# Ledger of designs, part 53: peptides against a protein of PDB entry 2YKT

Target 1, 231 residues: chain A of PDB entry 2YKT
Amino acid sequence: SRSEEMHRLTENVYKTIMEQFNPSLRNFIAMGKNYEKALAGVTYAAKGYFDALVKMGELASESQGSKELGDVLFQMAEVHRQIQNQLEEMLKSFHNELLTQLEQKVELDSRYLSAALKKYQTEQRSKGDALDKCQAELKKLRKKSQGSKNPQKYSDKELQYIDAISNKQGELENYVSDGYKTALTEERRRFCFLVEKQCAVAKNSAAYHSKGKELLAQKLPLWQQACADPS

## One batch from the design tools (peptide)

Design b1_p24_1_s1 (made by RFdiffusion4, then SolubleMPNN; from b1_p24_1, 12 letters changed)
Fold by OpenDDE base, seed 4:
Structure b1_p24_1_s1 (fold): chain B 231 residues (1-231), chain A 24 residues (1-24)
Amino acid sequence: as target 1 above (231 residues)
Amino acid sequence: SSEQLKEKLEFVKKNFDELKYLLD
């Protein structure tokens, strides 16, 4: 029936969130934590590399013919330090504004959705059972009327059951329809939350990349000409 | 009358069958 189909669709939305979306979101968070750790690892490894570059700059500064190149190498290391500071700021935001918040939401959400689905199912079943009961009683009454010498005594009761069935059907259909809209809204809200949090991360990431590009663009021409200039 | 009762019962039967179809 149309009502049963709509009911199945409603349940499937809740089940999809609980069984597909939430587990996938947990995985997304886990992958995010791995990504964060890797980026922290990059920061650490980069520090070692640029510390070694500073050492090369020190050697250049101690040389008789390459002193000015020492300053260039120091500037390269300093620009890296500034870029890494911006990366660390981005990573803090990534952790605090995305991962932590998603983790908190996904943990609480499974219980909420389970309760919401159960409430819907209970009320839907209650309305369905009441409808089925009226239909069954009407069928019994009709059988009794067919075997009676005075069928007219049942006619008014038959009409009452028809009216009750019609009303209960309408109520059930409306309830299931509203339930489906609610379920779809719950699903959309979760995707929207993810998108919004990811947008915030994207803005912070853009700031990191922009700052790095700016710093390098300012200095790179100077570094490129350093070897062409006589000492 | 017997005819009026028959008509009423047929009406009730028709309505029930239509509602049943929508609920199946």
Scores: peptide ipSAE 0.000, ipTM 0.145, DockQ to the pose 0.011
Fold by OpenDDE base, seed 3:
Structure b1_p24_1_s1 (fold): chain B 231 residues (1-231), chain A 24 residues (1-24)
Amino acid sequence: as target 1 above (231 residues)
Amino acid sequence: SSEQLKEKLEFVKKNFDELKYLLD
């Protein structure tokens, strides 16, 4: 029946969230944690590289003919430090605003969805059973009427069952339809939450890249000229 | 491939739209 098909669709939406979306989101979080760790590793490795650059700057400052290049090397290391600070801020946001919040949400939603599906199934079954009962009673009444010498005696009760069946059928269809809309809304809400959190990450990433570009654009012309005019 | 994925998505979308029409 139409109501049975729509019921199956509703259940399939909940199942898709629980069996496909949630596991995929957990994997996404795990991959995010791995990415965060790798970026932290890059930051640490970069620190070692630029600390070594500072050491080269110290040696230049101690030289007789390359003193001014020492300052250039120090500036290069300092700009890198500022860029790394921006990266650390981005990583902090990535952890706190995306990964942690998604992890908390997935944990809560697993229990919530199970309860929501169970509630829907219970009420759907209750309405279906009530409809089936009325249909069975009408069938029983019609059989009794056919065997009676006075079938007109049952006419009013037959009309009552017909009306009850029509009403219960409409209620069931409406309930299942609303259930389907609710399920789709729950699915959309989860995707929207992911998109919104990823937008926050994108904004922070843009800020990191912008700051790096700005700092390098400001200093790079100066650094490029340092070797052209030996003193 | 990207093309195979698009074809699968179009198939799913078509089936969904047809089923939705029958249920509306």
Scores: peptide ipSAE 0.000, ipTM 0.322, DockQ to the pose 0.064
Fold by OpenDDE base, seed 2:
Structure b1_p24_1_s1 (fold): chain B 231 residues (1-231), chain A 24 residues (1-24)
Amino acid sequence: as target 1 above (231 residues)
Amino acid sequence: SSEQLKEKLEFVKKNFDELKYLLD
């Protein structure tokens, strides 16, 4: 029936969120944590590299003929420090605005969806059982009427059951339809949340990349000329 | 229970209110 098909669709939405979306989201969070750790590792490794560059700058500054190149090397290290600060800000956003928030929601969601599905199933079954009962009673009444010498005695009661069946069927259909709309809304909210949080991360990432590009574009021409224009 | 579900539902709704405009 229409109501049975809609019921199946509703259950499938909840099951898809619980069995596909939420596990995939947990994996996404785990992969995000790995990515964060790797970026932190890059930060640490880069610090060592540019600290060593500073040492080379110190040696240049102590020389008689390469003193100005010391300043260039220090500027290179300083630009790296500024880029690193932008990366750290991006990582904070990545952690706090995406990973933490997703992690908090996914755990709660598993329990919520299980309860929501169970409640829906219980109420759907209750309405279905009530409908089935009325249908069974009508069938029983019709059998009695057919065997009776006075079928008219049962006419009013038959009409009452017909009306009750119609009302209960309509109620069941409406309940299942609303349940399906609710389930789809729940699914959409979860995807929208992921998209919006990823957009926030993307904006912060863009700021990191923009700052790096700006700093390097400003300084690189000066550094490239340093050997050609001794002072 | 129905009460537990209500509490969970309220929590979920509150956390997704910022996205309501995307669902309208």
Scores: peptide ipSAE 0.016, ipTM 0.467, DockQ to the pose 0.050
Fold by OpenDDE base, seed 1:
Structure b1_p24_1_s1 (fold): chain B 231 residues (1-231), chain A 24 residues (1-24)
Amino acid sequence: as target 1 above (231 residues)
Amino acid sequence: SSEQLKEKLEFVKKNFDELKYLLD
């Protein structure tokens, strides 16, 4: 029946969220934490590299013939520091606005979805059982009427069961239809949340890349000219 | 408990409702 098909679809949506989406989201969070750790490692390694560059700049500044190149090397290190500060802000947002919030939600969601599915199944079964009971009673009544010398005695009760079956069928179909819409909405909300949080990360990442591009574009011509102009 | 489940449901629902509001 149409109601049985929609019921199966509804259960499949909840099962897909619980068995596919939530495990995949946990994996996504784990991969995000690994990515964050790797970026922190890059930050640390970069600091060592540019600290060493500053030392080369100090040596240039102490020289008689390369003083201006010392300033260039210091500027290179300073631009890196500014870019790195922006990266750290991006990483904080990545952790706090994406990973932490997703982790909190996925932990709570398993219990929520289980309860929502059970509630739906209980009510769907209750309505289905009530319909089946009315159908069974109508069938019994019809059998009694066919064997009776006075079939007219059962006509009013037959009409009442037909009306009750029609109403209960409509209620079941509406409930299952609404249940399916609700399940799809629950799935969509989870994907939308992921998209929105990823958009926030993307905005912060764009700010990092923009700042880096601007700083490097501003300074690079000056640094390139420094070796051509012996002071 | 049923109460703990209700609180968790309300928390999750609130968070998703807030997100829906931001998306609409």
Scores: peptide ipSAE 0.020, ipTM 0.494, DockQ to the pose 0.047

Design b1_p24_1_s2 (made by RFdiffusion4, then SolubleMPNN; from b1_p24_1, 12 letters changed)
Fold by OpenDDE base, seed 2:
Structure b1_p24_1_s2 (fold): chain B 231 residues (1-231), chain A 24 residues (1-24)
Amino acid sequence: as target 1 above (231 residues)
Amino acid sequence: MQKELEEKLKFVKENFEELKYLLD
């Protein structure tokens, strides 16, 4: 029946969220944590590299013939520091605005969805059972009427059961339909949440890339000219 | 817009190994 099909669809939405979306989201969070760790590792390794560059700048500053190149090397290290600071801000956002929030949501969601599905199933079954009962009673009444010498005695009661069946059928169909819409809304909400959090990360990532581009664009021409322009 | 997203996703999936290599 239409109601049975829609009921199956509703249950499948909840199952898809619980068995496909949420596990995939947990994996996404895990991969995000790995990515965060790797980027933190890059930051640490880069610090060592540019600290060593500063040492080279110090040596240049102490020289008689390369003193101005010391300033260039210091500027290179400083630009790096600023870029890395921006990366750290991006990583904080990545952690706090995406990973942590997704992790909190996915942990709560398993219990929520289980309860929501159970509630839907319980009420759907209750309405279905009530309908089945009325149908069974009508069938019994019709059997009595067919065996009776006075079938007209049962006519009013038969009409009452027919009306009750019609009403309960309509109620069941409406409930299942609303349940399906609710389930789809829950699914969409979860995807929207992911998209929104990823957008926040994307904005912060854009800021990181823009800052790096700006700083390098400002200084790189000066650095490139440094060797060609002796003091 | 949906078709564009599907095409992009298809491209990423088909070229995943190559893209990964470039990012390593």
Scores: peptide ipSAE 0.000, ipTM 0.285, DockQ to the pose 0.040
Fold by OpenDDE base, seed 3:
Structure b1_p24_1_s2 (fold): chain B 231 residues (1-231), chain A 24 residues (1-24)
Amino acid sequence: as target 1 above (231 residues)
Amino acid sequence: MQKELEEKLKFVKENFEELKYLLD
């Protein structure tokens, strides 16, 4: 029946969230933590590299013919420091605004969805059982009428059961339809939340890239000319 | 570029505020 099909679709939405979306989201969070750790590792490794570059700048500054190149090497290291500071800010936002919030939500969501599904199933079953009972009573009444010498005695009661069945069928269909809309809304809300959090990450990432681009674009022409103009 | 992105994000949030309200 139409109501049974809609009921099956509703249950499938809840099952898809619990069995597909939430496990995939946990994996997404885990991959995000790995990505964060790798970027933190990049920051640490880069510090060692640019500290060594500063040492080369010190040697240039101590030389007789390459003093100005020392300043260039120091500027390169300083620009790197500023870029890395922006990366650290981005990572902090990535952790606090996306990973932590997703982790908190997904931890509680399994219990919430299980309870929501159970509530829906209980009420759906209750309405279904009430409909079945009314149908069974009509069938019993019709059997009694067929065996009676006065079938007209049961005519009004038969009409009442027919009307009750029609009303209960309509109520069940409406309930299941609303249940399906609710389930789809729950699914969409979770995807929308993920999209919104990822937009915040994208904004912060854009700020990091913009800062790096600006600093390098400003200084790179000067650095490229440093060897062409000997002192 | 950053300013343009912020403006686009603001526009999207404002334009879909009704939908967001229904999904909350």
Scores: peptide ipSAE 0.008, ipTM 0.346, DockQ to the pose 0.061
Fold by OpenDDE base, seed 4:
Structure b1_p24_1_s2 (fold): chain B 231 residues (1-231), chain A 24 residues (1-24)
Amino acid sequence: as target 1 above (231 residues)
Amino acid sequence: MQKELEEKLKFVKENFEELKYLLD
């Protein structure tokens, strides 16, 4: 029936969230933590590289013919430090604004959705059972009427059951329809939350990239000219 | 997946009254 189909659709939405979305979200969080660790590793490794560059700058500064190049190498290392500071800020946001919040949500959501689905199923079943009961009673009444010498005796009661069935059918259909809408809204809300949190991360990432581009664009012409003139 | 969800939601909104009659 139409109501049964809509009921199945409603249950499938909840099941999809619980069995597909939430596990996938947990995996996404795990991958995010791995990504965070890797980026932290990049920061650490880069520090070692640019610290070594500073040492080269020190040697240049101690030389007689390359002193000015020492300053250039120091500037390169300093720009790196500033870029890495921005990366660290981005990573903090990535952790606090995305990973932590998603982790909190996914843990709470499993219990919430289970309860919501159970509530829906209980009420849907209750309405369905009430409808089935009325339909069964009508069928019994019609059998009695067919076997009776006076079928008109049951006419009023038959009409009452028909009316009750119609009303209960309408109530069930409305409830299941609203349930489906609610379920889809819940699903959408979860995706929207993910998108919004990812947007926050994207803004911070943009700031990191922008600062890096700005700093490098400012200094690169100077560095490129450093070897053009003999000291 | 979100696009699919949006399409489903759109379908429900557009056919909400009709869907009520399909429920048994």
Scores: peptide ipSAE 0.015, ipTM 0.390, DockQ to the pose 0.060; fails the geometry check
Fold by OpenDDE base, seed 5:
Structure b1_p24_1_s2 (fold): chain B 231 residues (1-231), chain A 24 residues (1-24)
Amino acid sequence: as target 1 above (231 residues)
Amino acid sequence: MQKELEEKLKFVKENFEELKYLLD
């Protein structure tokens, strides 16, 4: 009963990975691709906006009374360019280091897990069947001994079956226990991989936000005073 | 379903104490 319960738990871990984790991971990847596409759209739209800002800067530079404001507008556009470069680096990492790698792994994993589960099930069944056979033979032997005029004739053989059953029971329990540990380790490895990849993305995202904050904090006071200064 | 999960969890704790490291 203990080995049977452990066996069920082991199978459930594999099934949970295949039927819950992997489909959810595929959905996560799909949502990530959608998010990436939306960010690319933002990037494109932002470029158009700041290109138009550059045009306004050109007009200011051509004026007699607003030349210095032209430089300010160009600086604003340049800061945007630098922030955009950092965003592009983040997006590249997001694509190459998270989405692509997860997609490759989840695709291969279905086949791997199916094979691993089948191998485990086959060996578990083999050990279980061998145990059941020995138990059945012992029962038959005991029936023969009970009906015999010389029960001592079967004593040695009975002991041999008892020992064999004990050994096979222990082997089965150990095998299922190891199988369960292996299955849980496989599950944890997959979550850890996801967490590690997401951490890398988070670091790159933090770098993007930090760069933007730094550049804007440096320049914004200058820009805010530009209109107060005479030409 | 919840009761079944609790029973399984109890079984794991009682029989597989060595597996707790996997939850850390």
Scores: peptide ipSAE 0.009, ipTM 0.376, DockQ to the pose 0.078

Design b1_p24_1_s3 (made by RFdiffusion4, then SolubleMPNN; from b1_p24_1, 10 letters changed)
Fold by OpenDDE base, seed 1:
Structure b1_p24_1_s3 (fold): chain B 231 residues (1-231), chain A 24 residues (1-24)
Amino acid sequence: as target 1 above (231 residues)
Amino acid sequence: MKEQLEKKLKEVKENFEKLKHLLD
């Protein structure tokens, strides 16, 4: 029946969220944590590299003929430091605004969805059982009427059952339809939450990239000319 | 397009694993 099909669709939405979306989201969070760790590692490793660059700048500053190149090397290291600071800010946001929040949501969601699905199933079954009972009673009444010498005696009662069945069928269909809409809304809400959190991360990432580009664009011409025009 | 994306994602993942190994 139409109601049965829609019921199956509704259950499938909940199952898809619980069995596909949520596990995939947990994996996404795990991959995000790995990415965060790697970027933190890059930051640490880069610090060592540019600290070594500073040492080269110190040597240049101590030289007789390359003193001005010392300043260039220091500037290169400083710009890197600023870029890394911006990266750290982005990572903090990445952790706090995306990973932590997604982790909290996905953890709470399993219990919530299970309860929601169970509630839906219970009510759907209750309405279905009530409908089935009414249909069975009508069938019994019809059998009794067919065996009776006065079938007209049961006509009013038969009409009452038909009306009751029609009403219960309508209620069931409406309930299942609303259930399906609710389930789809729950699914969409979860995707929207992910998208919104990722947008926040993207904004912060853009700030990181913009700052880096700005700093490098400002300084790179100076650095490129440093060897051509000794001072 | 999908195939190209999948190939690129594979390359990115491989590079990530290499980087992870270096940072471990």
Scores: peptide ipSAE 0.000, ipTM 0.251, DockQ to the pose 0.031
Fold by OpenDDE base, seed 5:
Structure b1_p24_1_s3 (fold): chain B 231 residues (1-231), chain A 24 residues (1-24)
Amino acid sequence: as target 1 above (231 residues)
Amino acid sequence: MKEQLEKKLKEVKENFEKLKHLLD
């Protein structure tokens, strides 16, 4: 029946969230944490490299013939520091605005969805059982009427059961329909939350890349000419 | 609408896999 099919669809939505979406989201968070750790490692390694570059700049500044190249090397290190600051801001957003918030949501969601599905199933079954009972009673009444010398005696009661069945069928269909809409809304809400948090990360990532490009584009022509300029 | 969404999802997935393999 239409109601049975819609009921199946509703249950499948909840199952998809619990068995596919939530585990995948947990994995996504785990991969995000690994990515964050790797970026922290890059930051540390980069610091060592550019600290060594500063040392080369110091040596140039102490030389008689390469003093101006010391300033160039210091500028290169300073631009790196500024780019690193932007990366750190991006990482803070990545951690606080995406990973932490998603982790908090997914940990609570299993219990919530289980309870929501159970509530829906219980009420759906209750309405279905009530409908089945009325249908069974009507069938019983019709059998009595067929064996009776006065079938007209049961006509009013038969009409009452038919009306009750119709009403209960409508109620069941409406309940299942609303349940399906609710389930789809729950699914959409979770995807929307992920998208919104990912947008925040994307904005901060864009700022990081933009600032880095700006700083390097501004200074690189100067650095490229440094060796051609007289001391 | 559903068919269009499924088609788009398939395209996105295929492109993602191609990119992933290129970066590996």
Scores: peptide ipSAE 0.000, ipTM 0.284, DockQ to the pose 0.048
Fold by OpenDDE base, seed 2:
Parts: structure tokens; sequence; C-alpha cells
Structure b1_p24_1_s3 (fold): chain B 231 residues (1-231), chain A 24 residues (1-24)
């Protein structure tokens, strides 16, 4: 029946969230933590590299013929420091605004969805059983009427059962339909939350890249000319 | 297009795992 098909679809939505979406989200969070760790490692390694660059700048500053190149090397290191600071800010936001929040939600969601599905199933079954009972009683009444010497005696009661069946069937169909819409809304809400959090990440990432681009665009022409114009 | 993206994703994942091991 239409109601049975819609019921199956509703259950499948909840199952998809619990068995596919939530585990995938946990994996996503784990991969995010790995990504964060890797970027932190890059930041640390970069510090060592540019500290060594500063040392080269110091040597240039101490030379007789390359003093101005010392300043250039210091500027290169300083610009990198500023870019790395922006990266660290982005990583902090990435951790606090994305990973932590997703982790908190995914752990609570399993219990919530299980309860929601159980509630739906219980009510759906209750309505279905009530309908089946009414249908069974009508069938019994019809059998009794067929064997009776006065079938007209049961006509009013038969009409009452028919009306009751019609009403209960309508209620069941409406309930299952609403249940399906609710389930789809729950699924959509979770994807929307993920999209919104990723938008925040993208915004922070854009700020990081913009700052780096700006700083490098400002200084790179100067650095490129440093060797061509010896002092 | 999809196949190309899947290949690229695989390469990225492999490279990431290598980097992770270096940072551990």
Amino acid sequence: as target 1 above (231 residues)
Amino acid sequence: MKEQLEKKLKEVKENFEKLKHLLD
C-alpha cells in the first residue's frame, strides 16, 4: 500500500542518517583533526626554516658588500611570520568553530535519532493495528450478516465500521506522510549545518589567503630588484 | 570528470598519510 511504502521510506531515512551519515561525519571530524595536526606541523617546520633564513640575513648584514640584502632577507622572514600568524588564527577557528561543535553534536545525535525513530515506529504501529482490528471486525460482521435471517439488522453497524476504517486509514496515511517529511527535514538540517560550518571555514581560509597574497604582492617587487641594484 | 576527481582524491589522501607519518 501507499502508506506501507511511505513508512519504509521514512525508516530508511532515519537508518541512512544513523548508519551512513553519522559514521561518515565522525570520519570527517577525524580527518579534520589530522589536517589540523599536519598544518600545525607545517607551521612549526616553517618556523625553523625561516629562523635559518634570518641567520642568513644576519650574515649578509655583517658582510661588507651585501648589507642591503640582509634587510631583504629579514623582510622575507617577517612577512612569512605574519602569514603564519594568520594561519594559526585560522586553525584556532577551525578547531573551535568546526571540529569541536561537530564532535559534540554527532555524539548526542545517535540517542536523539534512535528515540525519534522509535517514537515514530510505535505510533505508526499503533495506528496500523487499530486499522487492522477495525477491518477484521468488519469482516466478521459481514460473515455474520451473510448467515443471518435478517441481514438488515447489521446494516447500520456495517456502515459505522466502513466510516471508521476510512477515517483510520486517512489518519494513518497523514501520519506516515508527516513522518516522512519530518525525517527528510532532519536529514536536511544535518547537511545544512555541515554546509554552514564549512562556509565559516571557507571564510576564514579566504582571509588567510588574502592576507598572504596582499603581503607578498606588496613586497615581492622590491625583493626581486634587490640584486639588480647593489648599494 | 568523476573518475579524474577520484584519482586526484586518492593521490591527495596518499600524500597526506605520508606527511602524517613524518610529523608523528
Scores: peptide ipSAE 0.000, ipTM 0.257, DockQ to the pose 0.031
Fold by OpenDDE base, seed 4:
Structure b1_p24_1_s3 (fold): chain B 231 residues (1-231), chain A 24 residues (1-24)
Amino acid sequence: as target 1 above (231 residues)
Amino acid sequence: MKEQLEKKLKEVKENFEKLKHLLD
């Protein structure tokens, strides 16, 4: 029946969220943590590299013929420091605004969805059972009527059961329909939340990249000219 | 708009897979 099909669809939505979406989200969070760790590692490694660059700058500053290049090397290291500061800010946001929030939600969501599905199933079953009972009673009544010498005696009661069945069928269909809409809304809400949080991360990432580009674009021409001018 | 989005998503996925392969 249409109601049975829609019921199956509704259950499938909840099951998809619980069995596919949430586990995938947990994996996404785990991968995010790995990514965060790797980026932190990049920051650390970069520090070592640019500290070594500073050392080269110190040597240049001590030389008679390359003193001005020492300043250039120091500037390069300083720009890197500023870029790394932006990266650290981005990472902090990535952790606090995405990973932590997703982690909190996914842990709470399993219980919530389980309860919601159970509630839906219980009520759906209750309505279905009531409908089935009425249908069964109508069938019994019709059998009695067929065996009776006075079938007209049962006509009013038959009509009552038909009406009851119609009403209960309508109620069941409406309930299942609403349940399906609710389930789809729950699913969409979760995806929307993920998208919104990822947008925030993207914005912060853009700020990091923009600042880095700006700083480098500002200084790079100066650095490129440093070797062209003989001291 | 939906069709255009689907096309873009497909392209992004394909590009991502290519990149992933390069990193392997």
Scores: peptide ipSAE 0.000, ipTM 0.270, DockQ to the pose 0.041

